# Peptides against a protein of PDB entry 7MKK, part 1

Every score and structure here is a prediction.

Target 1, 71 residues: chain A of PDB entry 7MKK
Amino acid sequence: SMKEKVKAKLVEIRKFVPFIRRVRIDFQDTLSKVQGHRLDALVNLLDREDVSMSSLNKIEVIIDKLRTRFN
Below, numbering starts at 1 at the first letter of every chain, in headers, positions and changes, except where a header shows other numbers.
Peptide ipSAE was made for these designs. It is ipSAE averaged over its two directions, with the distance scale d0 held at 1.0 Angstrom where the peptide's residues are scored. Compare it between designs on one protein only; published cut-offs may not apply.
The geometry check fails a fold that doesn't show the stated peptide or that is severely misdrawn somewhere.

## One batch from the design tools (peptide; aimed at target 1 R38 A41 K65)

Design b1_p8_1 (made by RFdiffusion4)
Pose (drawn by RFdiffusion4):
Structure b1_p8_1 (pose): chain A 71 residues (1-71), chain P 8 residues (1-8)
Amino acid sequence: as target 1 above (71 residues)
Amino acid sequence: DWLDDFDF
């Protein structure tokens, strides 16, 4: 049943791509280069669909971690 | 890998 279980979480979890993108730009002045890069690669990844469930759970947390470090 | 190291 997992097969789809992914698609669903990726759909919901893609609503944050603009939020991330905003975090990257507004605070390019606050964060390191390697934080800028990884934040981009995060966007680029959320744009694909060969995304593991185990990596989406890692992304939900990383996202909860920036809904509260910023914003 | 960097998903495990990613922090702010």

Design b1_p8_1_s1 (made by RFdiffusion4, then SolubleMPNN; from b1_p8_1 with D5E)
Fold by OpenDDE base, seed 1:
Structure b1_p8_1_s1 (fold): chain B 71 residues (1-71), chain A 8 residues (1-8)
Amino acid sequence: as target 1 above (71 residues)
Amino acid sequence: DWLDEFDF
């Protein structure tokens, strides 16, 4: 089901939460305030259980960009 | 949507 797919995707994306937190901390001085707040919001969003597949797909793209830039 | 505007 779509619900099961969302749950599985969320589990996979949550594996990158520690990475996102480290980017937020390690590059705090080089990030704009908007960028920092968006990283915080990203972590907070991934802490929720009601994240849509659409949002998770967008977050996956964001994480790929972060990985390219910061790791 | 801010997710679409993520500028990294």
Scores: peptide ipSAE 0.587, ipTM 0.920, DockQ to the pose 0.812
OpenDDE base, seeds 2, 3, 4, 5: peptide ipSAE 0.581, 0.581, 0.586, 0.582; ipTM 0.919, 0.918, 0.920, 0.919

Design b1_p8_1_s2 (made by RFdiffusion4, then SolubleMPNN; from b1_p8_1, 3 letters changed)
Fold by OpenDDE base, seed 4:
Order: structure tokens, then C-alpha cells, then sequence
Structure b1_p8_1_s2 (fold): chain B 71 residues (1-71), chain A 8 residues (1-8)
């Protein structure tokens, strides 16, 4: 079911929460205030259980961009 | 959505 697929995707995406937190901290002075706030919001969003597949796919793209820039 | 405009 889509619900099960969303849950599985969420589990996989959550594996990157520590990475997102490290980017937020290590590059705090480099990031703009809005970028920092959005990273905080991203972590908070991933703590929820009602995230859509559409949102998770968008988050995956964001994580790929973060990985490219911040390793 | 803010998810669409995040730029890094």
C-alpha cells in the first residue's frame, strides 16, 4: 500500500537526520538565516508521521543537494 | 511550499 511505502521511505530518509543536523551546526556561519531555519524545519518535519510521499521525494532531492555541497 | 524553494 501507499501507506506502507511512505513509512518505508520515511525510515530511509530519517537516516540522514544526523547529517542534516551536522550541516546545520558545522556551517552555521556560512548558511543564511533562512537556510538555517529551513534545515531546522526539515528535521522537525522528518520527526512527524504524517509526511506525504510527495514531500519525502522533495526532501530526497534536498538531501542530495546537501550531500553534493557539504559531503 | 518551502520545500520547493530550498536552495543549497
Amino acid sequence: as target 1 above (71 residues)
Amino acid sequence: SWLDEMDF
Scores: peptide ipSAE 0.587, ipTM 0.920, DockQ to the pose 0.873
OpenDDE base, seeds 1, 2, 3, 5: peptide ipSAE 0.586, 0.586, 0.584, 0.586; ipTM 0.919, 0.919, 0.919, 0.920

Design b1_p8_1_s3 (made by RFdiffusion4, then SolubleMPNN; from b1_p8_1, 3 letters changed)
Fold by OpenDDE base, seed 4:
Structure b1_p8_1_s3 (fold): chain B 71 residues (1-71), chain A 8 residues (1-8)
Amino acid sequence: as target 1 above (71 residues)
Amino acid sequence: SWLDEFSF
């Protein structure tokens, strides 16, 4: 089911939460207030169980951008 | 949403 697929995708994306947290801390002085807030919100969003597949796909793109710039 | 405008 789509619900099962969403849950599986969420598990995979959550593997990047430690990375996101490190970016937030290591680059706190470089990030704007808005960027920092967005990263915090991103981590909080990934703690939820009601995230849609479309949102997860968008989050995946964001993580890819973060990896390109900060990894 | 903020996801649409989030960029680095």
Scores: peptide ipSAE 0.091, ipTM 0.735, DockQ to the pose 0.935
OpenDDE base, seeds 1, 2, 3, 5: peptide ipSAE 0.092, 0.088, 0.088, 0.091; ipTM 0.757, 0.753, 0.752, 0.760; seed 1 fails the geometry check

Design b1_p8_1_s4 (made by RFdiffusion4, then SolubleMPNN; from b1_p8_1, 3 letters changed)
Fold by OpenDDE base, seed 4:
Structure b1_p8_1_s4 (fold): chain B 71 residues (1-71), chain A 8 residues (1-8)
Amino acid sequence: as target 1 above (71 residues)
Amino acid sequence: DWLDTMEF
């Protein structure tokens, strides 16, 4: 079901929460205020249980950008 | 939606 697919995707994306937190801290002075706030918002969003598949796919793209730039 | 436009 779509519900189970979303749950599985959320579990996979949550594996990157520690990475997002480290980027937020380690590059705080390099990131703009908006970028920092959005990274905080990403972590908060991934703590929720009602995230859509559409949002999770968008977050995956953001994580790919972070990995390219910061790792 | 900022999730669509975030850049680094």
Scores: peptide ipSAE 0.667, ipTM 0.932, DockQ to the pose 0.897
OpenDDE base, seeds 1, 2, 3, 5: peptide ipSAE 0.665, 0.663, 0.666, 0.667; ipTM 0.931, 0.931, 0.932, 0.932

Design b1_p8_2 (made by RFdiffusion4; failed a check: the pose's geometry)
Pose (drawn by RFdiffusion4):
Structure b1_p8_2 (pose): chain A 71 residues (1-71), chain P 8 residues (1-8)
Amino acid sequence: as target 1 above (71 residues)
Amino acid sequence: DFLEEFEP
């Protein structure tokens, strides 16, 4: 059943791509280069679909961790 | 670091 279980989470979780993108730009002045890069690769990855469930779970946390470090 | 769990 997991096969789909992914697609669903990726759909919901893609609603934050604009949010991430905003965090990267507004605070390019606040964060390191390696934080800018990893934040970009995060966007690039959320744009694919060969995305593991195990990585989406990591990504939900990483997003909860920037809904509160910023915003 | 909020990106500690992420590796590109």

Design b1_p8_2_s1 (made by RFdiffusion4, then SolubleMPNN; from b1_p8_2, 3 letters changed; failed a check: the pose's geometry)
Amino acid sequence: DFLSGFTP

Design b1_p8_2_s2 (made by RFdiffusion4, then SolubleMPNN; from b1_p8_2 with E5G E7T; failed a check: the pose's geometry)
Amino acid sequence: DFLEGFTP

Design b1_p8_3 (made by RFdiffusion4)
Pose (drawn by RFdiffusion4):
Structure b1_p8_3 (pose): chain A 71 residues (1-71), chain P 8 residues (1-8)
Amino acid sequence: as target 1 above (71 residues)
Amino acid sequence: DFLDDFEF
């Protein structure tokens, strides 16, 4: 059943791509380069669909971690 | 790898 279980989470979890992108731009002045890069690769990844469930769970947390370190 | 220990 997992096959789909992914698609669903990626749909919901893609609503934060604009939020991430905003965090990257507004605070390019606050964060390191390697934080800028990883934040970009995060956007680039959320744009694919060969995305593991084990990675989406890591992404939900990384997102909860920036809904509260910023914003 | 870049998803591990991700922090600001």

Design b1_p8_3_s1 (made by RFdiffusion4, then SolubleMPNN; from b1_p8_3 with E7D)
Fold by OpenDDE base, seed 1:
Structure b1_p8_3_s1 (fold): chain B 71 residues (1-71), chain A 8 residues (1-8)
Amino acid sequence: as target 1 above (71 residues)
Amino acid sequence: DFLDDFDF
């Protein structure tokens, strides 16, 4: 079901939360206020249980970009 | 939506 797919995707994406938190802290002094806020919001969003598949797909792209820039 | 304007 779509619900099961969303749950599975969320579990996989949540594996990157520690990475996102590290980016937020390690690069705090070089990030803009907007960028810092967006990273905080991203972590908070991934803590929710009601994240849509559309949002999860967008987050996957964002994480790929973060990994490219911050390793 | 902040996800649509993620500028990293």
Scores: peptide ipSAE 0.556, ipTM 0.922, DockQ to the pose 0.767
OpenDDE base, seeds 2, 3, 4, 5: peptide ipSAE 0.549, 0.552, 0.553, 0.553; ipTM 0.921, 0.921, 0.921, 0.921

Design b1_p8_3_s2 (made by RFdiffusion4, then SolubleMPNN; from b1_p8_3 with E7S)
Fold by OpenDDE base, seed 5:
Structure b1_p8_3_s2 (fold): chain B 71 residues (1-71), chain A 8 residues (1-8)
Amino acid sequence: as target 1 above (71 residues)
Amino acid sequence: DFLDDFSF
């Protein structure tokens, strides 16, 4: 079911939460306030259980960009 | 939403 697919995707995306937190901390002096707040919001969103597949797909793209930029 | 504006 779509619900099961969303749950599975959320589990996979959550594996990158430590990485996102690390970017937020390691580059907090370089990031703009807006960028820092967006990273915080991203982590907070991934703590929720009601994230849509559309959002998860967008988050996957964001994580790919973060990995490219920040290792 | 904020997810659409992410750029790094």
Scores: peptide ipSAE 0.521, ipTM 0.916, DockQ to the pose 0.815
OpenDDE base, seeds 1, 2, 3, 4: peptide ipSAE 0.518, 0.517, 0.514, 0.518; ipTM 0.915, 0.915, 0.915, 0.915

Design b1_p8_3_s3 (made by RFdiffusion4, then SolubleMPNN; from b1_p8_3, 3 letters changed)
Fold by OpenDDE base, seed 4:
Parts: structure tokens; C-alpha cells; sequence
Structure b1_p8_3_s3 (fold): chain B 71 residues (1-71), chain A 8 residues (1-8)
């Protein structure tokens, strides 16, 4: 079901939460306030249980870009 | 959503 697919994808994407948190901390002096807030909001969103598949697909792209830039 | 304009 779509519900189970969303749950599975959320579990996989949440594996990158520690990475996002480390980017936020390690580069906090380089990041603008807006950039920092965006990373915080991203982590907060991934703490939720009601994230849509559409949002998860967007987050996947964002994480790929973060990985390219910061690792 | 903020995801649509997410940049860093």
C-alpha cells in the first residue's frame, strides 16, 4: 500500500538525520541564519509521522545535494 | 511548502 511505502521511505530517509544535524553544527558559522533555519526545519519535518510521499521525494533530492556539497 | 524553495 501507499501507506506502507511512505513508512518504508521515511525510515530510509531518517537514516540521514544525523548527517543533517552534523552539517548544521559543523558549518553553523558558515551557514546563514536562513540556511541554518532551513536545516532545522528539515530535521523537524522528518520527526513527524504525517510526511507525504511527495515531501519525501523532495527531501531525498535535498539530501543528495547536501551530500554532494558537504561530503 | 518550504521544501519547494529549499536552498543552502
Amino acid sequence: as target 1 above (71 residues)
Amino acid sequence: SFLDNFSF
Scores: peptide ipSAE 0.494, ipTM 0.914, DockQ to the pose 0.728
OpenDDE base, seeds 1, 2, 3, 5: peptide ipSAE 0.493, 0.493, 0.490, 0.492; ipTM 0.914, 0.914, 0.913, 0.914

Design b1_p8_3_s4 (made by RFdiffusion4, then SolubleMPNN; from b1_p8_3 with D1S E7D)
Fold by OpenDDE base, seed 4:
Formats: C-alpha cells, sequence, structure tokens
Structure b1_p8_3_s4 (fold): chain B 71 residues (1-71), chain A 8 residues (1-8)
C-alpha cells in the first residue's frame, strides 16, 4: 500500500537526520538565518508521521544536494 | 511549502 511505502521511505530518509543536524551546527556561522531555519524546519518535518510521499521525494532531492555540498 | 524553495 501507499501507506506502507510512505512509512518505509520515511524510515530511510530519517537516517539522514543526524547528517542534517551536523550541517546545521558545523556551518551555523556561515549559513544565513533563513538557511539555518530551513534546516531546522526540515528536521522538524521529518519528526512527524504525516509526511506525504510527494514531500519525501522532495526531501530526498534536498538531502542529495546537501550531501554534494557538505559531504 | 518551504521544500519548494530550499536554497541548497
Amino acid sequence: as target 1 above (71 residues)
Amino acid sequence: SFLDDFDF
């Protein structure tokens, strides 16, 4: 079911939460305030259970970009 | 949504 697919995707995406938190901390002084806020919002969103597949697909792209830029 | 304007 789509519900199970979303749950599985969320589990996989959440594996990158520690990475997102480290980017937020390690680059806090070089990130703009809005960039920092976006990272915080991203982590907060991933803490929720009601995230759509559409959002998760967008987050996957965002994480790929973060990994490219911040390792 | 902020996901549509993620500047990274």
Scores: peptide ipSAE 0.518, ipTM 0.921, DockQ to the pose 0.700
OpenDDE base, seeds 1, 2, 3, 5: peptide ipSAE 0.518, 0.517, 0.518, 0.517; ipTM 0.920, 0.920, 0.921, 0.921

Design b1_p8_4 (made by RFdiffusion4)
Pose (drawn by RFdiffusion4):
Structure b1_p8_4 (pose): chain A 71 residues (1-71), chain P 8 residues (1-8)
Amino acid sequence: as target 1 above (71 residues)
Amino acid sequence: DFLDEIDF
């Protein structure tokens, strides 16, 4: 059943791509280069679909971690 | 790997 279980989470979890993109631009002045890079690769990855469930769970947390470090 | 290194 997992097969789809992914698609669903990627759909919901893609609503934050603009939020991330905003965080990366507004605070390019606050964060390191390696933080800028990893935040971009995060966007690029959320743009694919060969995305593991184990990685989406890691993304949900990473995102909860920036809904509260910023914003 | 880089997902494990993302910290804020």

Design b1_p8_4_s1 (made by RFdiffusion4, then SolubleMPNN; from b1_p8_4, 3 letters changed)
Fold by OpenDDE base, seed 4:
Structure b1_p8_4_s1 (fold): chain B 71 residues (1-71), chain A 8 residues (1-8)
Amino acid sequence: as target 1 above (71 residues)
Amino acid sequence: SFLDSISF
C-alpha cells in the first residue's frame, strides 16, 4: 500500500538526519541564516509521522545535493 | 513549500 511505502521511505530518509544535523552545525558559518533555518525545519519535518510521499521525494533530492556538496 | 526553496 501507499501507506506502507511512505513508512518505508520515511525510515530510509531518517537515516540521513544525523548527516543533515552535522551539515547544519559544521557549515553554520558559511550557510546563510535562511539556509540554516531551512535545514532545521527539514530535520523537524522528518520527526513527523504524516510526511507525504511527495515531500519525501523532494527531501531525497535535497539530501543528494547535500551529499554532493558537503560529503 | 520551503522544500522547494532549499538550495546550496
Scores: peptide ipSAE 0.514, ipTM 0.920, DockQ to the pose 0.859
OpenDDE base, seeds 1, 2, 3, 5: peptide ipSAE 0.513, 0.511, 0.513, 0.512; ipTM 0.920, 0.920, 0.920, 0.920; seed 1 fails the geometry check

Design b1_p8_4_s2 (made by RFdiffusion4, then SolubleMPNN; from b1_p8_4 with E5S D7E)
Fold by OpenDDE base, seed 1:
Structure b1_p8_4_s2 (fold): chain B 71 residues (1-71), chain A 8 residues (1-8)
Amino acid sequence: as target 1 above (71 residues)
Amino acid sequence: DFLDSIEF
């Protein structure tokens, strides 16, 4: 079901939360305030159980961009 | 949606 797929995707994306947190801290001086605030909001979103598949797909793209620039 | 506006 879509619900099960979302749950599985959420589990996978949550594996990157430590990475996102480290980017937020390690590059705080490089990131704009807007970028920093949005990363904080992103981490907070991933703490929720009701995240949509659309949001999870967007977050996956964001993680890829973070990895390209900061890893 | 803030996710649409995150740029690096």
Scores: peptide ipSAE 0.630, ipTM 0.933, DockQ to the pose 0.854
OpenDDE base, seeds 2, 3, 4, 5: peptide ipSAE 0.629, 0.629, 0.630, 0.628; ipTM 0.933, 0.933, 0.933, 0.933; seeds 2, 4, 5 fail the geometry check

Design b1_p8_4_s3 (made by RFdiffusion4, then SolubleMPNN; from b1_p8_4 with E5Q D7E)
Fold by OpenDDE base, seed 5:
Structure b1_p8_4_s3 (fold): chain B 71 residues (1-71), chain A 8 residues (1-8)
Amino acid sequence: as target 1 above (71 residues)
Amino acid sequence: DFLDQIEF
């Protein structure tokens, strides 16, 4: 079901939370304040169980951008 | 959506 797909995607995306937190800390002085706040909000969003597939797909793109630029 | 505004 779509619900099961969302749950599976959420589990996979949550594996990157430690990486996102590391980028947020290690590059805090390089990131703008707004970028830092948005990363914090993104991590907080991933603590929720009601995240949409659309949001998860957007987060996947953001993670790819972080990986390309920061590691 | 704030996710659409995240750029690096």
Scores: peptide ipSAE 0.701, ipTM 0.944, DockQ to the pose 0.891
OpenDDE base, seeds 1, 2, 3, 4: peptide ipSAE 0.699, 0.697, 0.698, 0.698; ipTM 0.943, 0.943, 0.943, 0.943; seeds 3, 4 fail the geometry check

Design b1_p8_4_s4 (made by RFdiffusion4, then SolubleMPNN; from b1_p8_4 with D1S D7E)
Fold by OpenDDE base, seed 3:
Structure b1_p8_4_s4 (fold): chain B 71 residues (1-71), chain A 8 residues (1-8)
Amino acid sequence: as target 1 above (71 residues)
Amino acid sequence: SFLDEIEF
């Protein structure tokens, strides 16, 4: 079901939370305040259980961009 | 959503 697919995607995306947290801290001085706040909000969003597939797909793209730039 | 606005 779509519900199960969302839950599976959420589990996979959550594996990157430690990476996002490290980027947020290690590059705090190079990120704008807005960028930092948005990363914080992104991590907070991933703590929720009611995240849509659309949001998860957007987060995946963001993670890819973070990986390209920061690791 | 803020997810649409994040740029690096």
Scores: peptide ipSAE 0.607, ipTM 0.931, DockQ to the pose 0.850
OpenDDE base, seeds 1, 2, 4, 5: peptide ipSAE 0.604, 0.606, 0.606, 0.609; ipTM 0.931, 0.931, 0.931, 0.932; seeds 1, 2, 4, 5 fail the geometry check

Design b1_p8_5 (made by RFdiffusion4)
Pose (drawn by RFdiffusion4):
Structure b1_p8_5 (pose): chain A 71 residues (1-71), chain P 8 residues (1-8)
Amino acid sequence: as target 1 above (71 residues)
Amino acid sequence: EWLDEFDF
């Protein structure tokens, strides 16, 4: 059943791509290069669909960790 | 790898 279980989470979890993109730009002045990079690769990844469930769970946490470090 | 290391 997991096959789909992914698609659903990627759909919901893609609503934050603009939010991430905003965080990257507004605070390019606050964060390191390696933070800028990894934040971009995060957007690039959320744009694919060969994305593991195990990685989406890591990404939900990472998003909760920036809904509160910023914003 | 970098997903485990990524933090602010």

Design b1_p8_5_s1 (made by RFdiffusion4, then SolubleMPNN; from b1_p8_5 with E1D F6L)
Fold by OpenDDE base, seed 1:
Structure b1_p8_5_s1 (fold): chain B 71 residues (1-71), chain A 8 residues (1-8)
Amino acid sequence: as target 1 above (71 residues)
Amino acid sequence: DWLDELDF
C-alpha cells in the first residue's frame, strides 16, 4: 500500500538524520541563518509519522545536495 | 513549499 511505502521510505530517510545534524553544527558558520533554520526544521519534520511521499522525495534531493557539498 | 527552495 501507499502507506506501507511511505513508512519504508521514512525509515530509510531517517538514517540520514545524524548526518543532517552534523552538517547543521559542523558548518554552522558557513550556512546562512535561513539554511540553518531549514535544516533544524528538516530534522523536526523527519521526527513526524505523517510525512507525505512528496515531501520525502524532496527531502531525498536535499540530502543528496548536502552529501555532494558536505560529504 | 520551503522544501523546494532549499539550496546548498
Scores: peptide ipSAE 0.574, ipTM 0.915, DockQ to the pose 0.816
OpenDDE base, seeds 2, 3, 4, 5: peptide ipSAE 0.569, 0.568, 0.570, 0.571; ipTM 0.914, 0.914, 0.914, 0.915

Design b1_p8_5_s2 (made by RFdiffusion4, then SolubleMPNN; from b1_p8_5, 3 letters changed)
Fold by OpenDDE base, seed 2:
Structure b1_p8_5_s2 (fold): chain B 71 residues (1-71), chain A 8 residues (1-8)
Amino acid sequence: as target 1 above (71 residues)
Amino acid sequence: SWLDELSF
């Protein structure tokens, strides 16, 4: 079901929360305030249980970009 | 949404 797919995707995406937190901290001085705030918002969003598949797919793309830019 | 426009 879609609900089960969302749960599985959320579990996988949450594995990157520590990475997102590290980017936020390690690059705080080089990121804009908006970028920093949005990284915080990403972490907060991933703490929720009602995240849509659409949002999770967008977050996955963002994480890919972060991984490319910040290893 | 801000998720759509977020860039680095």
Scores: peptide ipSAE 0.439, ipTM 0.880, DockQ to the pose 0.954
OpenDDE base, seeds 1, 3, 4, 5: peptide ipSAE 0.082, 0.275, 0.080, 0.079; ipTM 0.720, 0.824, 0.720, 0.718

Design b1_p8_5_s3 (made by RFdiffusion4, then SolubleMPNN; from b1_p8_5, 4 letters changed)
Fold by OpenDDE base, seed 3:
Structure b1_p8_5_s3 (fold): chain B 71 residues (1-71), chain A 8 residues (1-8)
Amino acid sequence: as target 1 above (71 residues)
Amino acid sequence: SWLDTLSF
């Protein structure tokens, strides 16, 4: 079901939360204030259980971009 | 939302 797929996707995306936190801290001076705030918002969003598949797919794209730019 | 436009 879609619900099960969302739960599985959330579990996988949450594996990157430590990475997002490290990027937020290690590159705080490189990131704009808005980028930093949005990384914080991403972490907060991933702490929720009611995130949509659409949002998770968008977050996955963001994480891919972070991995490309910040290792 | 901002998720659509965020870039790095």
Scores: peptide ipSAE 0.593, ipTM 0.919, DockQ to the pose 0.900
OpenDDE base, seeds 1, 2, 4, 5: peptide ipSAE 0.590, 0.588, 0.590, 0.591; ipTM 0.919, 0.918, 0.919, 0.919; seed 5 fails the geometry check

Design b1_p8_5_s4 (made by RFdiffusion4, then SolubleMPNN; from b1_p8_5, 5 letters changed)
Fold by OpenDDE base, seed 4:
Structure b1_p8_5_s4 (fold): chain B 71 residues (1-71), chain A 8 residues (1-8)
Amino acid sequence: as target 1 above (71 residues)
Amino acid sequence: SELDSLSF
């Protein structure tokens, strides 16, 4: 079901939460205030259970960009 | 949304 697919995707995306948190802290002095806030918001969003597949797919793209830039 | 405006 779509619900099961969303849950599975969320589990996979959540594996990158420690990475996002690390970027936020390690590069705090380099990131703009708005970038820092957006990373915080991203982590908070991934703590929720009601995230759509559309949002998860967008987040995956964002994580790929973060990985390219920050490791 | 906040996510839509995110850029890095």
Scores: peptide ipSAE 0.140, ipTM 0.770, DockQ to the pose 0.845
OpenDDE base, seeds 1, 2, 3, 5: peptide ipSAE 0.133, 0.140, 0.135, 0.137; ipTM 0.767, 0.771, 0.769, 0.774

Design b1_p8_6 (made by RFdiffusion4)
Pose (drawn by RFdiffusion4):
Structure b1_p8_6 (pose): chain A 71 residues (1-71), chain P 8 residues (1-8)
Amino acid sequence: as target 1 above (71 residues)
Amino acid sequence: HEFLELDF
């Protein structure tokens, strides 16, 4: 059943791509280069669909971690 | 991936 279980989470979880993109631009003045890079690669990855469930779970936490370190 | 260890 997992096959789909992914698609669903990627759909919901893609609603934060604009939010991330905003975080990366507004605070390019606050964060390191390697934080800018990884934040970009995060966007690029959320744009694909060969995305593991084990990574989406890591990505939901990483996002909860920036809904509260910023915003 | 290294970026999955992203911290702020």

Design b1_p8_6_s1 (made by RFdiffusion4, then SolubleMPNN; from b1_p8_6, 5 letters changed)
Fold by OpenDDE base, seed 4:
Structure b1_p8_6_s1 (fold): chain B 71 residues (1-71), chain A 8 residues (1-8)
Amino acid sequence: as target 1 above (71 residues)
Amino acid sequence: PDFLDLEV
């Protein structure tokens, strides 16, 4: 089902939460307030269980961009 | 510079 697919995708994306948190901390002094807030909001969103597949796909793209820039 | 577009 779509519900099962969403849960599986969420599990996979959550594996990158420690990485996102690390980026947020290590680059805190170079990030704007808005950029820092956006990273915090991203982590908070991934703590939820009611995230849509569309949102998860967008988050995956964001994580890929972060990985390209920050390791 | 706005180098992080993190809009969801």
Scores: peptide ipSAE 0.107, ipTM 0.721, DockQ to the pose 0.239
OpenDDE base, seeds 1, 2, 3, 5: peptide ipSAE 0.101, 0.101, 0.100, 0.105; ipTM 0.726, 0.730, 0.728, 0.723

Design b1_p8_6_s2 (made by RFdiffusion4, then SolubleMPNN; from b1_p8_6, 4 letters changed)
Fold by OpenDDE base, seed 5:
Structure b1_p8_6_s2 (fold): chain B 71 residues (1-71), chain A 8 residues (1-8)
Amino acid sequence: as target 1 above (71 residues)
Amino acid sequence: PEFLDLEV
C-alpha cells in the first residue's frame, strides 16, 4: 500500500537525521540564518509521522545536495 | 556562490 511505502521511505530517510544535525552544528557560522532555520525545519519534519511521499522525495533531493556540499 | 535551497 502507499501507506506502507511511505513508512518504509520515512525509515530510510530518517537514517540521515544524524548527518543533517551534524551539518547544522559544524557549519552554523557558515550557513545563513535562513539556511540554518531550513535545516532545523527539515529535522523537525522528519520527526513527524504524517509526512507525505511527495515531501519525502523532496527531502531525498535535499539530502543529496547536502552530501555533495558538506560531506 | 549559489546557496543551497533547503525548502521542502
Scores: peptide ipSAE 0.107, ipTM 0.717, DockQ to the pose 0.228
OpenDDE base, seeds 1, 2, 3, 4: peptide ipSAE 0.099, 0.103, 0.098, 0.097; ipTM 0.718, 0.721, 0.723, 0.722; seed 1 fails the geometry check

Design b1_p8_6_s3 (made by RFdiffusion4, then SolubleMPNN; from b1_p8_6, 4 letters changed)
Fold by OpenDDE base, seed 5:
Structure b1_p8_6_s3 (fold): chain B 71 residues (1-71), chain A 8 residues (1-8)
Amino acid sequence: as target 1 above (71 residues)
Amino acid sequence: PPFLDLDV
C-alpha cells in the first residue's frame, strides 16, 4: 500500500538525521540564521509520523545536496 | 556555505 511505502521511505530517510544534525553543529558559525533554522526544521519534520511521500521525495533531494556540499 | 533552500 501507499502507507507502507511511505513508512519504508521514512525509515530510509531517517538514516540521514544524524548527518543533518552533525552538519547543523559543525557549521553553526558559518550558516546564516535562516539556513540554521531550515536545518532544524528539516530534522523536526523527519521526527513526525505524518510526512507525505511528496515531502519525503523533496527531503531526499535536499539530503543529496547536503551530502555534496558538506562533509 | 552556498545557499541551500531546505524548505519542504
Scores: peptide ipSAE 0.096, ipTM 0.712, DockQ to the pose 0.232
OpenDDE base, seeds 1, 2, 3, 4: peptide ipSAE 0.095, 0.091, 0.089, 0.093; ipTM 0.720, 0.710, 0.717, 0.710

Design b1_p8_6_s4 (made by RFdiffusion4, then SolubleMPNN; from b1_p8_6, 5 letters changed)
Fold by OpenDDE base, seed 1:
Structure b1_p8_6_s4 (fold): chain B 71 residues (1-71), chain A 8 residues (1-8)
Amino acid sequence: as target 1 above (71 residues)
Amino acid sequence: PPFLDLEV
């Protein structure tokens, strides 16, 4: 079901929460206020169980961008 | 850093 797919994807995306937190702290001085707030909001969303597939897909794109540029 | 276009 769609509900099962969302739960499975949420479990996989949550594996990147430590990475997102690391980026947020390590780049705090170079991130804009808006970018910092978006990363914080992203982590907060991933702590919830009622996240939509649409949100998870957007978060996945953000994580991919972070993984590509985090060095 | 990457531009973040996440809508919350």
Scores: peptide ipSAE 0.087, ipTM 0.722, DockQ to the pose 0.288
OpenDDE base, seeds 2, 3, 4, 5: peptide ipSAE 0.084, 0.083, 0.082, 0.086; ipTM 0.711, 0.708, 0.710, 0.715

Design b1_p8_7 (made by RFdiffusion4)
Pose (drawn by RFdiffusion4):
Structure b1_p8_7 (pose): chain A 71 residues (1-71), chain P 8 residues (1-8)
Amino acid sequence: as target 1 above (71 residues)
Amino acid sequence: VDEFEEIF
């Protein structure tokens, strides 16, 4: 059943791509280069669909971790 | 992806 289980989470979890993109731009003045890079690769990855469930779970936490470090 | 956990 997992097969789809992914698609669903990716749909919900793609509503944060704009939020991430905002964080990366507004605070390019606050964060390191390697933080800027990894935040971009995060966007690029959320744009694909060969995305593991094990990584989406890592990505929901990463996002909870930036809904509260910023914002 | 593991490196993303270290962003913050």

Design b1_p8_7_s1 (made by RFdiffusion4, then SolubleMPNN; from b1_p8_7, 3 letters changed)
Fold by OpenDDE base, seed 5:
Structure b1_p8_7_s1 (fold): chain B 71 residues (1-71), chain A 8 residues (1-8)
Amino acid sequence: as target 1 above (71 residues)
Amino acid sequence: IDEFLDIF
């Protein structure tokens, strides 16, 4: 079901939460206030269980950009 | 979520 697919995707995306937190902390002084706030909001969003597949796919793109820029 | 796409 779509519900089960969303749950599975959420589990996979959550594996990157420690990475996102690390970027937020390691580059805290370099990031703009807006960028920092957005990263915080992103982590908070991933703590929720009511995230749509569309949102999860967009989050995956964001994580890919972070990985490219910050290793 | 769209506002996050331009983070980097």
Scores: peptide ipSAE 0.133, ipTM 0.745, DockQ to the pose 0.960
OpenDDE base, seeds 1, 2, 3, 4: peptide ipSAE 0.131, 0.130, 0.091, 0.132; ipTM 0.743, 0.743, 0.732, 0.743

